# Designs tried in a protein design run: peptides against a protein of PDB entry 4JHK. Part 123

Target 1, 212 residues: chain A of PDB entry 4JHK
Amino acid sequence: EDYKIQSFDLETQKLLKTALKDPGSVDLEKVSSVIVDQSLKDQVFSREAGRICYTIVQAEAKQTNGSVFRRNLLNRLQQEFKAREETRKRSTQEWVCLVSFICNIFDYLKVNNMPMVALVHPVYDCLFRLAQSDALKNEEEVDCLVLQLHRIGDQLEKMNVQLMDELFNLLRDGFLLQEDLSSMGRLLLLEILEFRAGGWKLSDTAQKYYYS

## One batch from the design tools (peptide; made by RFdiffusion4, then SolubleMPNN)

Design b2_p20_5_s3 (from b2_p20_5, 8 letters changed)
Fold by OpenDDE base, seed 2:
Structure b2_p20_5_s3 (fold): chain B 212 residues (1-212), chain A 20 residues (1-20)
Amino acid sequence: as target 1 above (212 residues)
Amino acid sequence: MEELRKKAIEEFEKYAPLES
């Protein structure tokens, strides 16, 4: 299986490749740190990072029945999460990368084919933050919010429907009442409202309207 | 939101306590 790790230097690529196949032979704390650091800079990599992390977790579990990598990964995520408001203030791009990464980890890092409970509230908290008025006016944040809901909304709802209802109340209010949304932001909010209403699927009509 | 954030941190701590 091919992993998109070309953005790393050769030594780091070797480290990651080794972690994927023989996690017991590398410093898994360092591996987790490298993955998180890159994911916080590159939103595109965040998706791949989720897959990589899952593979390493599975490899370590199989090899040693250990969970050192997962522990370090979640530890680092916790650190970044705790600092998320400062991150947002410093850089919207870094903030949306953080959200994207946490959501992608939620999507890929399954335990017994179920999402990790430890990530449910962190993910919701991030999405709620993106649903605040000051964030909804920023198209970059709206794009991130809508993208994550497209990817993991159905899974999140299964974990906590009440929080999802509350979240979408904010999104509906933003769509209907907030005056300083961009045209695209407003369109994206409408689309995601319809997406959930359609059972987390786009109807043929909606697909044509929004993406053709 | 504060309660949600609090729960988020608690869940992180439960599964992966912060390293000092």
Scores: peptide ipSAE 0.194, ipTM 0.789, DockQ to the pose 0.463
Fold by OpenDDE base, seed 4:
Structure b2_p20_5_s3 (fold): chain B 212 residues (1-212), chain A 20 residues (1-20)
Amino acid sequence: as target 1 above (212 residues)
Amino acid sequence: MEELRKKAIEEFEKYAPLES
C-alpha cells in the first residue's frame, strides 16, 4: 500500500515509512508532529494524513499494544485546537487546514471500529466556528465547512444529533439572514441544507445543479 | 458555544492531557 508522502524530504519520508512498518523503532512524538505540521499547510495531505495515522496506530497496537502515537497526536491536536483563534487570525488557510485535519482524523482514526468520542465536540466546535457570521462571509471558510459536512456529517450526526440540529440552525440563519454572504457562499449553504435534509445524500440531478 | 468549546477541551484532556 502506497502513501502520498512525496512532499516530505527523503529523510522524513524514511521516518514515516518506518513508522508505518515498525513504529517502535522511531520517535512517535516526532512522527506525529511532522504529520500535523504538514497537515496544517496542505489540506490535500490532511486527508491522506488520516489514513497514515490510522495505519500507524494499528501498527503500534499490533507491535506493542501501545497507543503512544495516538496520545501524542491527540495532544498536538489539543494544542492546535486551543490556539485555533490565533491560527485563524494569522492564516485562514492554516485554520481551514486545521479543521480539515481534525475532521479527517475523526473520519479515519477509529477505536474499536468506532469514531473517537474525544473528537466529537472538538469537531463540532470547529464547525460552529465556521458557521459564525464573521466566518460565513469568507468563502474559503464556507468551502471548508461544507466540505467537512459532506465528508463526515452523517457520522457526526450519529454521535450527537442535537448539536447537528443547532449547527444547521446557524447555517439556515446565515443563508436566510446574513447580508454579506457571497453568492457562491449562499449557494453552498443552500446545498448543504438540502444535503442533510436528503439524508446526507443528493440526487444526481441536484449534484449537477450545484456543482457542475 | 462557549460551553461547547469547554467540552471540546475537556474531551481532549481526558485522552491526552496537555503537558504545558
Scores: peptide ipSAE 0.175, ipTM 0.779, DockQ to the pose 0.439
Fold by OpenDDE base, seed 5:
Structure b2_p20_5_s3 (fold): chain B 212 residues (1-212), chain A 20 residues (1-20)
Amino acid sequence: as target 1 above (212 residues)
Amino acid sequence: MEELRKKAIEEFEKYAPLES
């Protein structure tokens, strides 16, 4: 019932609240644009945005059996995805926000209680980009990569284990061979390698070692 | 990487064709 939308002005907050309860009475294209724009600025909000989007999708389905909001959301994500290299060049922060948002949408928007097939390759492409040598040397990008794999890695693997194997080959090579990793970056890569090897779980002891 | 990107774009287009 409560959503973290304090960063928006009062008019936009009202718009979002109305969309959550009565999506047919608002401009759902505008709603999707507002959510995406804010998610590209704030990684914390991007997680909340997934929950908001899920609620709006369910409300619209119940009210009109429609999917206008989801289509507009995916269309905007497609546009941002196509421009991701330019975004990365302009701002690492905006780039990792984009990746985080796409991954959060993948995590929250289920179809028939399954992850959206339409987002599998886009998510993998983003993670593969973060696994390239020029990205692994940037701790902010490594943080993003490892965070997403912690959140949705097990789901992604179930969708395509071959791509996950290829991704982790890159991460292993980065950990072992790349010389310009930060100390924390190298530690995070080791942690995520062990995380997957342990069935996408960490013991309490391991959690304390890597993050405390 | 290029093939993966192509597939990613194609998957987006199946559900929400890119609007100009």
Scores: peptide ipSAE 0.168, ipTM 0.774, DockQ to the pose 0.454
Fold by OpenDDE base, seed 1:
Structure b2_p20_5_s3 (fold): chain B 212 residues (1-212), chain A 20 residues (1-20)
Amino acid sequence: as target 1 above (212 residues)
Amino acid sequence: MEELRKKAIEEFEKYAPLES
């Protein structure tokens, strides 16, 4: 399989490729750190990172029946999550990358073919933070929020419908009541409200209207 | 919000307890 790791230097690319095929021969703590570091800088890679992480987890399970990589990955995610307010203050870009990465891990890294329970509340907490008034006025944060809900909203709702209802109450209120939303931000909120109301689906025509 | 964050940290700990 082909993985998009061209942004890394050759030595790191080799490390990642080896981890994908022979995880027992590399330092999996280092591998996890490299993946997280890059995902916090590159939102495009963060999507690929979910798939990479899934593959490494599967490879390690088959090779050694171990879970060293997953443990280190989640440990690092917990550290970044705890520092998320400081990250947001420092860089909106890094903050949305963090949210994107956590959501992508939720999307790809399954346990027994199910979403990891350990990630449900962390993901919701991030989305709730994006749904606050100070975040909704920033298009970059609204883009991130709506993108994640498009990707994993249906899965998240299945894990906790009450939290999803509460989240969408905030989004509805933002759409209807918040005065300093951008035109695009308001449009995106309307779109995601319609998306959920339609069973987490939109017509092709509606998709083009909102995103072209 | 704070309660949700607390639950988030607790869930992380189930799978990846912090070493330090």
Scores: peptide ipSAE 0.182, ipTM 0.781, DockQ to the pose 0.465

Design b2_p20_5_s4 (from b2_p20_5, 7 letters changed)
Fold by OpenDDE base, seed 5:
Structure b2_p20_5_s4 (fold): chain B 212 residues (1-212), chain A 20 residues (1-20)
Amino acid sequence: as target 1 above (212 residues)
Amino acid sequence: MEELREKAIKEFEEYSEIES
């Protein structure tokens, strides 16, 4: 198994590799901390982080039937989530990394092969924040919003269709009524509206139109 | 939005309590 951990120093890479194979032999709190820290700085790593976290969770479950890593991970996520508004004010980049990370954890860390119920509202809260007028005018936030909905929208809708309807009402209003959207932002909103309407699937024709 | 935030935070808190 290969993981994209080149951004870490050699010592941390060794720590992560050991955690993936023998989680009981390392400090799992430290492991969770370094993963979260890097995910908050690098949105590309955030996706890989989900895969890494899943593997560590499975390894620990197999080794000790424990959940120490997952607990530490989610506790740190809780802390970052609580501070999300301040994070957004400080750095749009860090904010979208946080949203991406929460969504990736939702995508990868499942309980009994189902999405973790405790993450449903936190994920929706982040997406609703991205759907507000002050966020929709920022293309970086729109990119994040649309990306997450492409990744987990279908799963999230199955957990709560009412919230998804409310979210897309905001996106529709933004598309139709908000004057300070960028051309690309407006295009992305239209695309995601059509994506959901098509059952969270893009036809080959639509894919070519929006991404060629 | 405020109601949703309250619920979101509460769910995290409840999960942490269960895992403790």
Scores: peptide ipSAE 0.200, ipTM 0.801, DockQ to the pose 0.658
Fold by OpenDDE base, seed 1:
Structure b2_p20_5_s4 (fold): chain B 212 residues (1-212), chain A 20 residues (1-20)
Amino acid sequence: as target 1 above (212 residues)
Amino acid sequence: MEELREKAIKEFEEYSEIES
């Protein structure tokens, strides 16, 4: 398979390629660290990282029935998640990358074809943070929020509809009441409200209106 | 919101314990 790892140096690319096929021959802690570090810097890679991680997890499971990579990956996620407020304070870009990465891991790293239960609340917590008024005024954070809800909103709702209802109450309030939303931000919030209302689907008319 | 954060951290901790 082709994975987007061109942003890494040649040695790291080799490391990742080896991990994808022969995880037992590399330091999987190092591999996980490299992936997380890059995902915190590059939101585009963050999406690919989910797929890469899933592949490595499967490869290790088949090779040794082990879960060293997954353990290290999620341990690192635990650390980054715990420091999320400091990350947001330091860099909005890193913050949205973190959210994107956690959501992507939730999306791709499934166990027995089911989302990892342990990631449900962390994901919701991130999305709730993005739904606060101080975040909704930042278009970069709104973009992130809406993107994740498009990708995993349906899955998240299946895991906890009550939290999703609460989240969208905040989004509706933001759309209706918050004065310092950008025009695009307000448009995106309206779109995502309609998206969920339509069963996490967009009508042809709506799709053309928002994305053409 | 704080309660949600507590739940989130707890779930991560629980996972760590299971996988360790």
Scores: peptide ipSAE 0.225, ipTM 0.813, DockQ to the pose 0.671
Fold by OpenDDE base, seed 3:
Structure b2_p20_5_s4 (fold): chain B 212 residues (1-212), chain A 20 residues (1-20)
Amino acid sequence: as target 1 above (212 residues)
Amino acid sequence: MEELREKAIKEFEEYSEIES
């Protein structure tokens, strides 16, 4: 498999490639730290990071039946999650990268081919934070919210439909009642409302309308 | 529901795969 790690320097690329094939030969704490750090800077990479992390987890499990990498990864994720409000205040970009990263980990880092139950509430918490009025006025946060719901909304709903209903109540209220939404933000909220209503699917016609 | 979410978030912050 080919992994998109060209954003790293050559030394780090080598480290990651080795971790993917022979995780026992590298410092997996360092590997996890590098992946998290880059994911907090690059939202595009955070998507790939989920796949990379899953591969390393599987490789380590097969090689030594160990879980050192996953443990370090989740520990770092916990640290970043705990500081999420501080991160949001410091940098909206880093905040949306954090949300993207945790959502992608949820999407890819399966346990016995099932989502990690422990990540369900943290993911919802991030999405609920993005659904608050102070966040909905920021297009960058709305973009992130809608993107994650497109990617993992159906999976999240299967894990907890009550939370999804509550989340979309906030989104509906934001769409209808909040005055300081941007035109694009309002359009995106409408789109995601229709997306869920359509069973987490969007017709080609609707897709062209919203993303033209 | 808010209290439930707060509890769940706290549980994640304290989550350990070794202890689970």
Scores: peptide ipSAE 0.230, ipTM 0.808, DockQ to the pose 0.386
Fold by OpenDDE base, seed 4:
Structure b2_p20_5_s4 (fold): chain B 212 residues (1-212), chain A 20 residues (1-20)
Amino acid sequence: as target 1 above (212 residues)
Amino acid sequence: MEELREKAIKEFEEYSEIES
């Protein structure tokens, strides 16, 4: 299986490839750090990072029954999450990458085929932050919000429907009441509202309407 | 909303895994 790691230098690529197959032979703290750092820069990689992380976790578990990588990964996530407001102030791009990464970890890094409960509230908090008025006026943040909800909204709802209801109340209010939304932002909010209302599905016709 | 943030930070910050 191939992973999209061409953005790294050759040495790092080798490190990651080794971690994927023989995690016990590499510094897993370094591996986790590299993955997180890149995920905070590249939203596209962030998605791939989730898969990579899952694979490494599984490989380590199988090899040594260990969880060094996961622990280091989550520790780093904790740090970045705690500093999320500072990150947002510094760089919207880094902020949405952070959100994307946390959401992707939630999506891919399952334990015993179950989402990590510990990530539920952090994920919701990120999404709630994106749903605030100051964020909804930023297209990049709206894109991130809608993308994550498309990816993991159904899973999150299963974990806590009350929070999801509250979140979508904010989105509805944003759609209806906020004046400084971009046209695309408003359209995306409407789409995601309909997406959830349709059981986290959209018809092909609707998809074409919003994204063609 | 602030309550949610505080709760999220607290819970996630408290999360830890057993060291191997």
Scores: peptide ipSAE 0.267, ipTM 0.830, DockQ to the pose 0.525

Design b2_p20_6_s1 (from b2_p20_6, 9 letters changed)
Fold by OpenDDE base, seed 4:
Structure b2_p20_6_s1 (fold): chain B 212 residues (1-212), chain A 20 residues (1-20)
Amino acid sequence: as target 1 above (212 residues)
Amino acid sequence: SLREEIRRQSEKDFEAWNAS
């Protein structure tokens, strides 16, 4: 299986490749830190990072029945999550990368093919932050919010429908009442409202209308 | 508030994950 790690230097690529096949032979704390650091810089990589993390977790489980990587990953993720407001203040780009990463971990890092319950509230907290008025006025944050809901909204709703209802109440209010939304931001909110209402899917016609 | 409740629960969830 091929993994998209070309953005790293050759030494780091070697480290990651070894972690994917022989996790017991590398420093898994370092591996987790490298993955998180890059995920905070590149939102596209954050998607691949979820797949990479899942593979490493599975490889370690099979090799040693251990979970060192997962624990280190969680520890770093928890640190970044706790500092999320400072991250947002420092860099909107890093903030949306963090949200994207945690959502992709939720999507890929499953136990017995089930979502990790431990990530449900952290994910919702991030999405609720993106749904606040000060975030909805920033198109980059709206893009992130809508993208994550497209990817994992159906899974999140299954975990807690009450929180999803509350989240979408905020999105509806933003769409209807907030004055400083961009035209595209307002369009994206409308689309995601319709997306959920349609069972987390859109027709091809609707897709073209909102994203052409 | 609901936001605060989610935040507090998030912290607990991370701790639970680390223990698993």
Scores: peptide ipSAE 0.396, ipTM 0.899, DockQ to the pose 0.871
Fold by OpenDDE base, seed 5:
Formats: C-alpha cells, structure tokens, sequence
Structure b2_p20_6_s1 (fold): chain B 212 residues (1-212), chain A 20 residues (1-20)
C-alpha cells in the first residue's frame, strides 16, 4: 500500500512506515502527535491521515490486540477540540483542518464496523459551530461544513437524526435569512440542503449545476 | 441551550472513551 507521507522528513517517514507494519516497535504517542500536527496544517493530508490511522489501529490490534495508538490519537483530538475556539480565532485554516480531521477520523475509524459513538457529539459540535452566523459568512468555513456533510452526513444522521434536523434548520435559516453570505456560500448551502433531501446523494445533472 | 448541551456531552464522550 502507498501512503501520501512525502510532506514529512525522511526520519518521520520511516517512523510512519514502521508504525504501519510493526506498531509495537515505535513510540505510538509520537506517531499520533506527528499525524495530528500535520493534519492541522494540511486539509488534504487529513483525509489521508484517516486512512493511515485506520491501518495503524488494525496493525496494532492484530499484533498485540492493543489500542495504544487509538487512545493517544483520541487524547490529542480531545486537547485540540477543547481549544477549538482559540484555534478558530487564531487561524480559520487551522480550524477547518481540525474539523476536517475529526470528521475523517469518524469516517475511517470504526468499532465493530460502526462509527465511533464517542465522536458523535464532538463532530456535531464542530458542525453546529460552522453553522453559526459568524462562520457562515466565511466561504472557507462553509466549504468545510459542506464537505464534511457530503462525506459523513449520512452516517452522522443515523447516529442522531434529531441533531441533524436541528443542524439543517440552522443551514436553512442561513440560506434564507443571512444577508452577508457570499454568492458561493449561499449556493453551497442550497446544494447541501438538496443533497440531504435527496437521500445524501445528487443526480448527475445537479452535480454539474453546483460544481461545474 | 442545545449547543451548550452538545458541548457538555462532547466532553463527556471524550472522557468516557479515554477512560475505557
């Protein structure tokens, strides 16, 4: 298997490669920290990070039936989550990377082939924050919100449909009532409203309309 | 509020998972 880890130095690449094959031979706390740090800088990597994390979790489970890596990963996620408002104030880019990473972990790390219950409310909290008026006016935050809902909205709804209904009430209100939305932001909100209404999918015609 | 409740539950969810 190939993983997109060329953004790391050679020593770190070696560390990650070893963790993927023989997790018991490396410092899994350090590995988790490196992955989280890079995911907070690069939203594209955050998607790959989910795949990497999944592989390491599976490798450790097979090797020692352990879950040290997953625990360290979630501990770091908790720390970043607690500081999410400060992160948003400091850097919108880092904030959307954090949200993207948490959502990708939710998407890739399954427990008994089910989404992690422990991440349901944290994910919703992030999405609700992105659905506030001060965030909806920022295209970067709207893009992040819509992207995550495209990726995990159907899974998240199955975990708690009531919260999803409340979230989309906010998105509807933003689309209809908020005056300082950009044209693109408004279009993205309309698209995601239609996406959910269509069973978390779009026709080819609709896809071309919104993303051509 | 709803957001406050989600925040509180988020913290509990992380704590419960880390303790497991």
Amino acid sequence: as target 1 above (212 residues)
Amino acid sequence: SLREEIRRQSEKDFEAWNAS
Scores: peptide ipSAE 0.304, ipTM 0.871, DockQ to the pose 0.891
Fold by OpenDDE base, seed 1:
Structure b2_p20_6_s1 (fold): chain B 212 residues (1-212), chain A 20 residues (1-20)
Amino acid sequence: as target 1 above (212 residues)
Amino acid sequence: SLREEIRRQSEKDFEAWNAS
């Protein structure tokens, strides 16, 4: 398979390729750190990173029955999560990349075909942060919020419907009451409200309306 | 608050995973 790793230098590309095929022959802690670092800079890669991480986890499991990569990955995620407010303060772009990456890992890195329970509350925490008034006024953060809910909202709801209800209460309030939303931000919030109300699906006409 | 509870639980979830 092909993975989008062109942004890395040649040596790192080689490292990643080796990790994908023969994880036992490389430093998996280094691999995990490289992936996380790049995911914090490139939101497009952060999506691809989920697939890469899943592949490495599967490869290591088959090769050695080990979980060194997954452990290091989640440890790094924990560190970045703990520093999320400082990250947001420093760079909105890095912040939305962090959220995107955590959500992508949640989406791809499943255990026994089930979402990792350890990531449920961290994901919700990020989404709740994006649903605060100071974040909703920033279209970049709204874009991130809506994108993640489109990708993993149904899965998250299955894990905790009460938290999802609370989250969407905030989104409804933002849509109806917050005055400094951009026009696009308000439209996106309306769309995601409709999306969930429709069972995490959009009608063909709605899809055309919002994304044409 | 709910957010505070989610934050605290998030930390616990990570710790629980790391301990496993």
Scores: peptide ipSAE 0.305, ipTM 0.871, DockQ to the pose 0.891
Fold by OpenDDE base, seed 3:
Structure b2_p20_6_s1 (fold): chain B 212 residues (1-212), chain A 20 residues (1-20)
Amino acid sequence: as target 1 above (212 residues)
Amino acid sequence: SLREEIRRQSEKDFEAWNAS
């Protein structure tokens, strides 16, 4: 079990490692804060954070039948979600990290091996925001949107196909009608449209076309 | 609007989540 926590200082790395193995011996509020803070700054970690959080939740449940970490994590996540527009205005990078983090929590932090229903609408809200015209013109936001749909689109659709249809209506409109898309942005939108149309799969031929 | 509905529902979902 290797977790990508190299971006933290040694003391924080030790804290995280201890939380993963013996959550009852550390301040889980502090751990949750550290994870969220770093997830907003490092997209590589924001992807890893979902897996880390799941492990800590499982460890605490087994050790003490507690949910202190989950409670603190979700409280902080709610705060960051509520401030998402402010975050986007301040830093596109932090905004896409936030979206990535929320999507990865959705992907990894499952209950009885099922996605958390409570995260469905928050995830869709983030993706719909990325699908707006002012976001589609930014390649970094398009990258994030397409990446998340590749990772969790099939799961998310199973939770609410109507919202997924509406989301992809916006993406099709962006692809066909928006004039200020970058060449790469337009290519990525076309790819994800075909990806869903193919049952959330991409043929080898298409893979070569879009990513070679 | 649809976006507003999703936003409102997302806030309710978080509240329910924190209460669970």
Scores: peptide ipSAE 0.406, ipTM 0.902, DockQ to the pose 0.839

Design b2_p20_6_s2 (from b2_p20_6, 9 letters changed)
Fold by OpenDDE base, seed 3:
Parts: sequence; C-alpha cells; structure tokens
Structure b2_p20_6_s2 (fold): chain B 212 residues (1-212), chain A 20 residues (1-20)
Amino acid sequence: as target 1 above (212 residues)
Amino acid sequence: SLREEIREQSEKAFEEWLAS
C-alpha cells in the first residue's frame, strides 16, 4: 500500500516507512510527534495521517500486541486539544489543521472496526467552537467545519444525534441571523444544512450548484 | 452552558481513555 509522505525529508520518510512495516524497530513516540507536527501544518496531510496512524496501530498490535504508538499519539492529541483556544488565537491555520486532524483520527483510527468513543465529545467540541459567531465570520473556519461534517457527520450523528441537532441549530441560526458572514460562508452553511437534511448525501444537481 | 458541558465531557473522555 502506498502512503503520501513525500512532503517529509528522506530521513523522516524512512522512519515512517519503517514504522508502517516494523513499528517495534523505531521510536514510536518520535513517529507520533512527527505525524502530529506535520498534521498541524498541512491540512491535506492530516487526512493521510489518519490512515497512516491506523496502519501503524494495526502493525504494532500484530507485531508485539502493543499500543505504544496509539498511546503516544492520543497523549499528544490531548495536549493539543487542551491548548486549542491558544492555538486558535495564535494561528487560524493551525487551529483548523488541529480540528481536521482530530476528525481524521476519529474517521480512520478504529478500535475493532468501531469509532473511538473517547473522541466523540472532543470532535463535537471542536465543531461547536467552529459554529460560534466569532468563528463563523472566518471563511477558513467555515471551510473546515463544513469539510469535517461532509467527512464524518454521518458517523458523529450515529454516536450522538442530540449534539448533532444542537450543532445544526447553531449553523441554521448563523445562516439566518449572523450579518458578518461572507457570501461563500453563507453558501457553505446552506449546503451543509441541505446535506444533512438529505441524509448526509448530496444530489447531483446540488453538487453542481454548490461546487461547480 | 452547552458549550461548557461539551468541553467538560471532552476533557473527561480523554482522561478516561488514557487511564484505561
């Protein structure tokens, strides 16, 4: 299987490749740190990172029946999550990367082929933060919010429909009532409202309207 | 508030997982 890690230097690529095949032979704390650091800088990579992390977790479990990588990964994730407001104030880009990464870990890092229950509330917390008025006025944050809901909204709803209802109440209110939304932001909110209303699916006609 | 409740549950969720 091929993984998109060409953005790393050759030494780091080698480290990651080794971790994917023989996790017991590398420093898994370092591997987790490298993945998290890059995910906080590159939102595109954060998507791939989820898949990479899952593979390493499975490889370690199979090789040594261990969970060192997953533990280190989630420890770092917790640290970044705790500091999320500080991150947001420092850099919107890093903040949306953090949200993207957490959502992608939720999407890919399954336990016995099931979503990690421990990540449900953290994911919702991030999405609720993006749904606040001060965030909805920032198109970059709206982009992130809508993207994550497209990717994992259906899964999240299955885990807690009540929170999803509350979240979309905020999005509806933002769409209808908030005056400082950008035109694109407002369009994206409308699209995601329709997306959920359609069972987390988008018709071909709607797809062309919103994204073509 | 709901936001604070979710935040609290989020932090608790991480702690519970890491402790398991």
Scores: peptide ipSAE 0.279, ipTM 0.866, DockQ to the pose 0.846
Fold by OpenDDE base, seed 1:
Structure b2_p20_6_s2 (fold): chain B 212 residues (1-212), chain A 20 residues (1-20)
Amino acid sequence: as target 1 above (212 residues)
Amino acid sequence: SLREEIREQSEKAFEEWLAS
């Protein structure tokens, strides 16, 4: 299998490759830290990180019936989540990377083929933060919000429809009432409102209209 | 508030998972 890990140095690439095949032979805490660190810098990698993490978790389970990697990963996620406001203050880019990473882990790292219940509220917390007025005026944050809802919105709704309703109330209010939204931001909010209303699907025509 | 509730549940969720 091919994983996009070319951004790491050769030694780290070797570490990751070994973790994917023989997780018992490497320091899984180190592996988790490396993955999280890179995911906070590169939103493209954060998507790949979900697949990598899933593979390592499964490999460790099969090899030793262990869960050391998953535990370390979630521990680091918790640390970064707790510091999310400081991260946002320091760097919008790192903040949206953090949100993207958490959402991607939610998407890929399933337990017994089910989403991790432990991540449901943290994900919603991040999305609600992105739905606040001070975030909606930033197109980078709106992009992140809409992207995550496209990726995992249907799954999140299944986990808690009440929170999703509340979230979309905020988005609708932002679309209708907030004065300092960019034109693109407003368009994206309209699109995601339509997306959910359509059962988390868009027609090909609508897709082209919003994302051409 | 709702946000406070979500925050509280988020913190508890992580702790419960790590304790399991």
Scores: peptide ipSAE 0.279, ipTM 0.867, DockQ to the pose 0.933
Fold by OpenDDE base, seed 4:
Structure b2_p20_6_s2 (fold): chain B 212 residues (1-212), chain A 20 residues (1-20)
Amino acid sequence: as target 1 above (212 residues)
Amino acid sequence: SLREEIREQSEKAFEEWLAS
């Protein structure tokens, strides 16, 4: 199985490849840091990072029954999460990458084939932040919000339907009441409202209407 | 507020997971 790690230098690629196959032979704290750092810079990699992290977790579990990588990963995630407002202030791009990464970890890094309960509220917090009026006026943040809801909204709802209802109340209010939304932002909000209402899916006709 | 509650629960969730 191939992993998209071409953006790293050759030495780091070797490190990651070794971690994927023989995690006990590498510094897993360093590996986790490298993955998080790159995920904060590249939203595309943020998606791949979830798969990579899951593979490393599984490899370590099988090799030593250990969880060093996962612990280090979560520690770093916690640090970045705590600093999320400063990150947002510094760089919208890094902020949406952070959200994307956390959401993708939620999506891929299962525990006993179940979502990590510990990530439910952090994910919702990020999405609620994106649903605030000061974020909804930024199309990059709206794009991120809608993308994550398309990817993991159904899973998140199963974990906490009350929070999802509240989140979508904010999105509805933004769609209806906020005056400084871009036209595309407003369209995306409408689409995601319909997406959830339709059971987290769109008909082919609706898909074509919104995205073609 | 709801936002504050979610934040608090989020931070608590991280701590609990790290302690497990």
Scores: peptide ipSAE 0.304, ipTM 0.876, DockQ to the pose 0.881; fails the geometry check
Fold by OpenDDE base, seed 2:
Structure b2_p20_6_s2 (fold): chain B 212 residues (1-212), chain A 20 residues (1-20)
Amino acid sequence: as target 1 above (212 residues)
Amino acid sequence: SLREEIREQSEKAFEEWLAS
């Protein structure tokens, strides 16, 4: 009910609030664009963005049985996804924001209470990119990777366990073999390896070790 | 390669969804 949109100007806040309540009365393409733009700048917002997007999608479906917002949202996501390598080259921060946003959309934007199949491979593609050696050496990328796996790893695995196995093979190899990992990066990889091995949850002992 | 396959499937997934 309460959405964290204080980072937007008042006019945009009104636009978003209207979209949440009466999506048919606003330009949903503009709304989607605003949400995506902000999500690409603020990784923290990306989580909230997922929730906002879900609400708008549901509201539009209920109000007009339409899907204009979702279509525009995913179209924009596709565009950003296509340019992901260029984004990464330009700005690590924008890249991890993009990954975070895609993952959070996957997490929140359910269809019939199920993850969107269309996002499964794109999410895995992003995570596999983060699992490459050139990315693992960057703590910001490792942090993003581990964070997403904590959030949606169990869901992703249910969608495709084979890809998850392959992904974690890369993470294991990175942990064991890659020499230019930061200490924190290596610790995070170990933690996420244990996290999955433990059924996508941490024991109390592990929690204390890694986060106390 | 696996990475190429995932990329290809990712692109197809977006296209198929948008076309539906």
Scores: peptide ipSAE 0.272, ipTM 0.863, DockQ to the pose 0.925

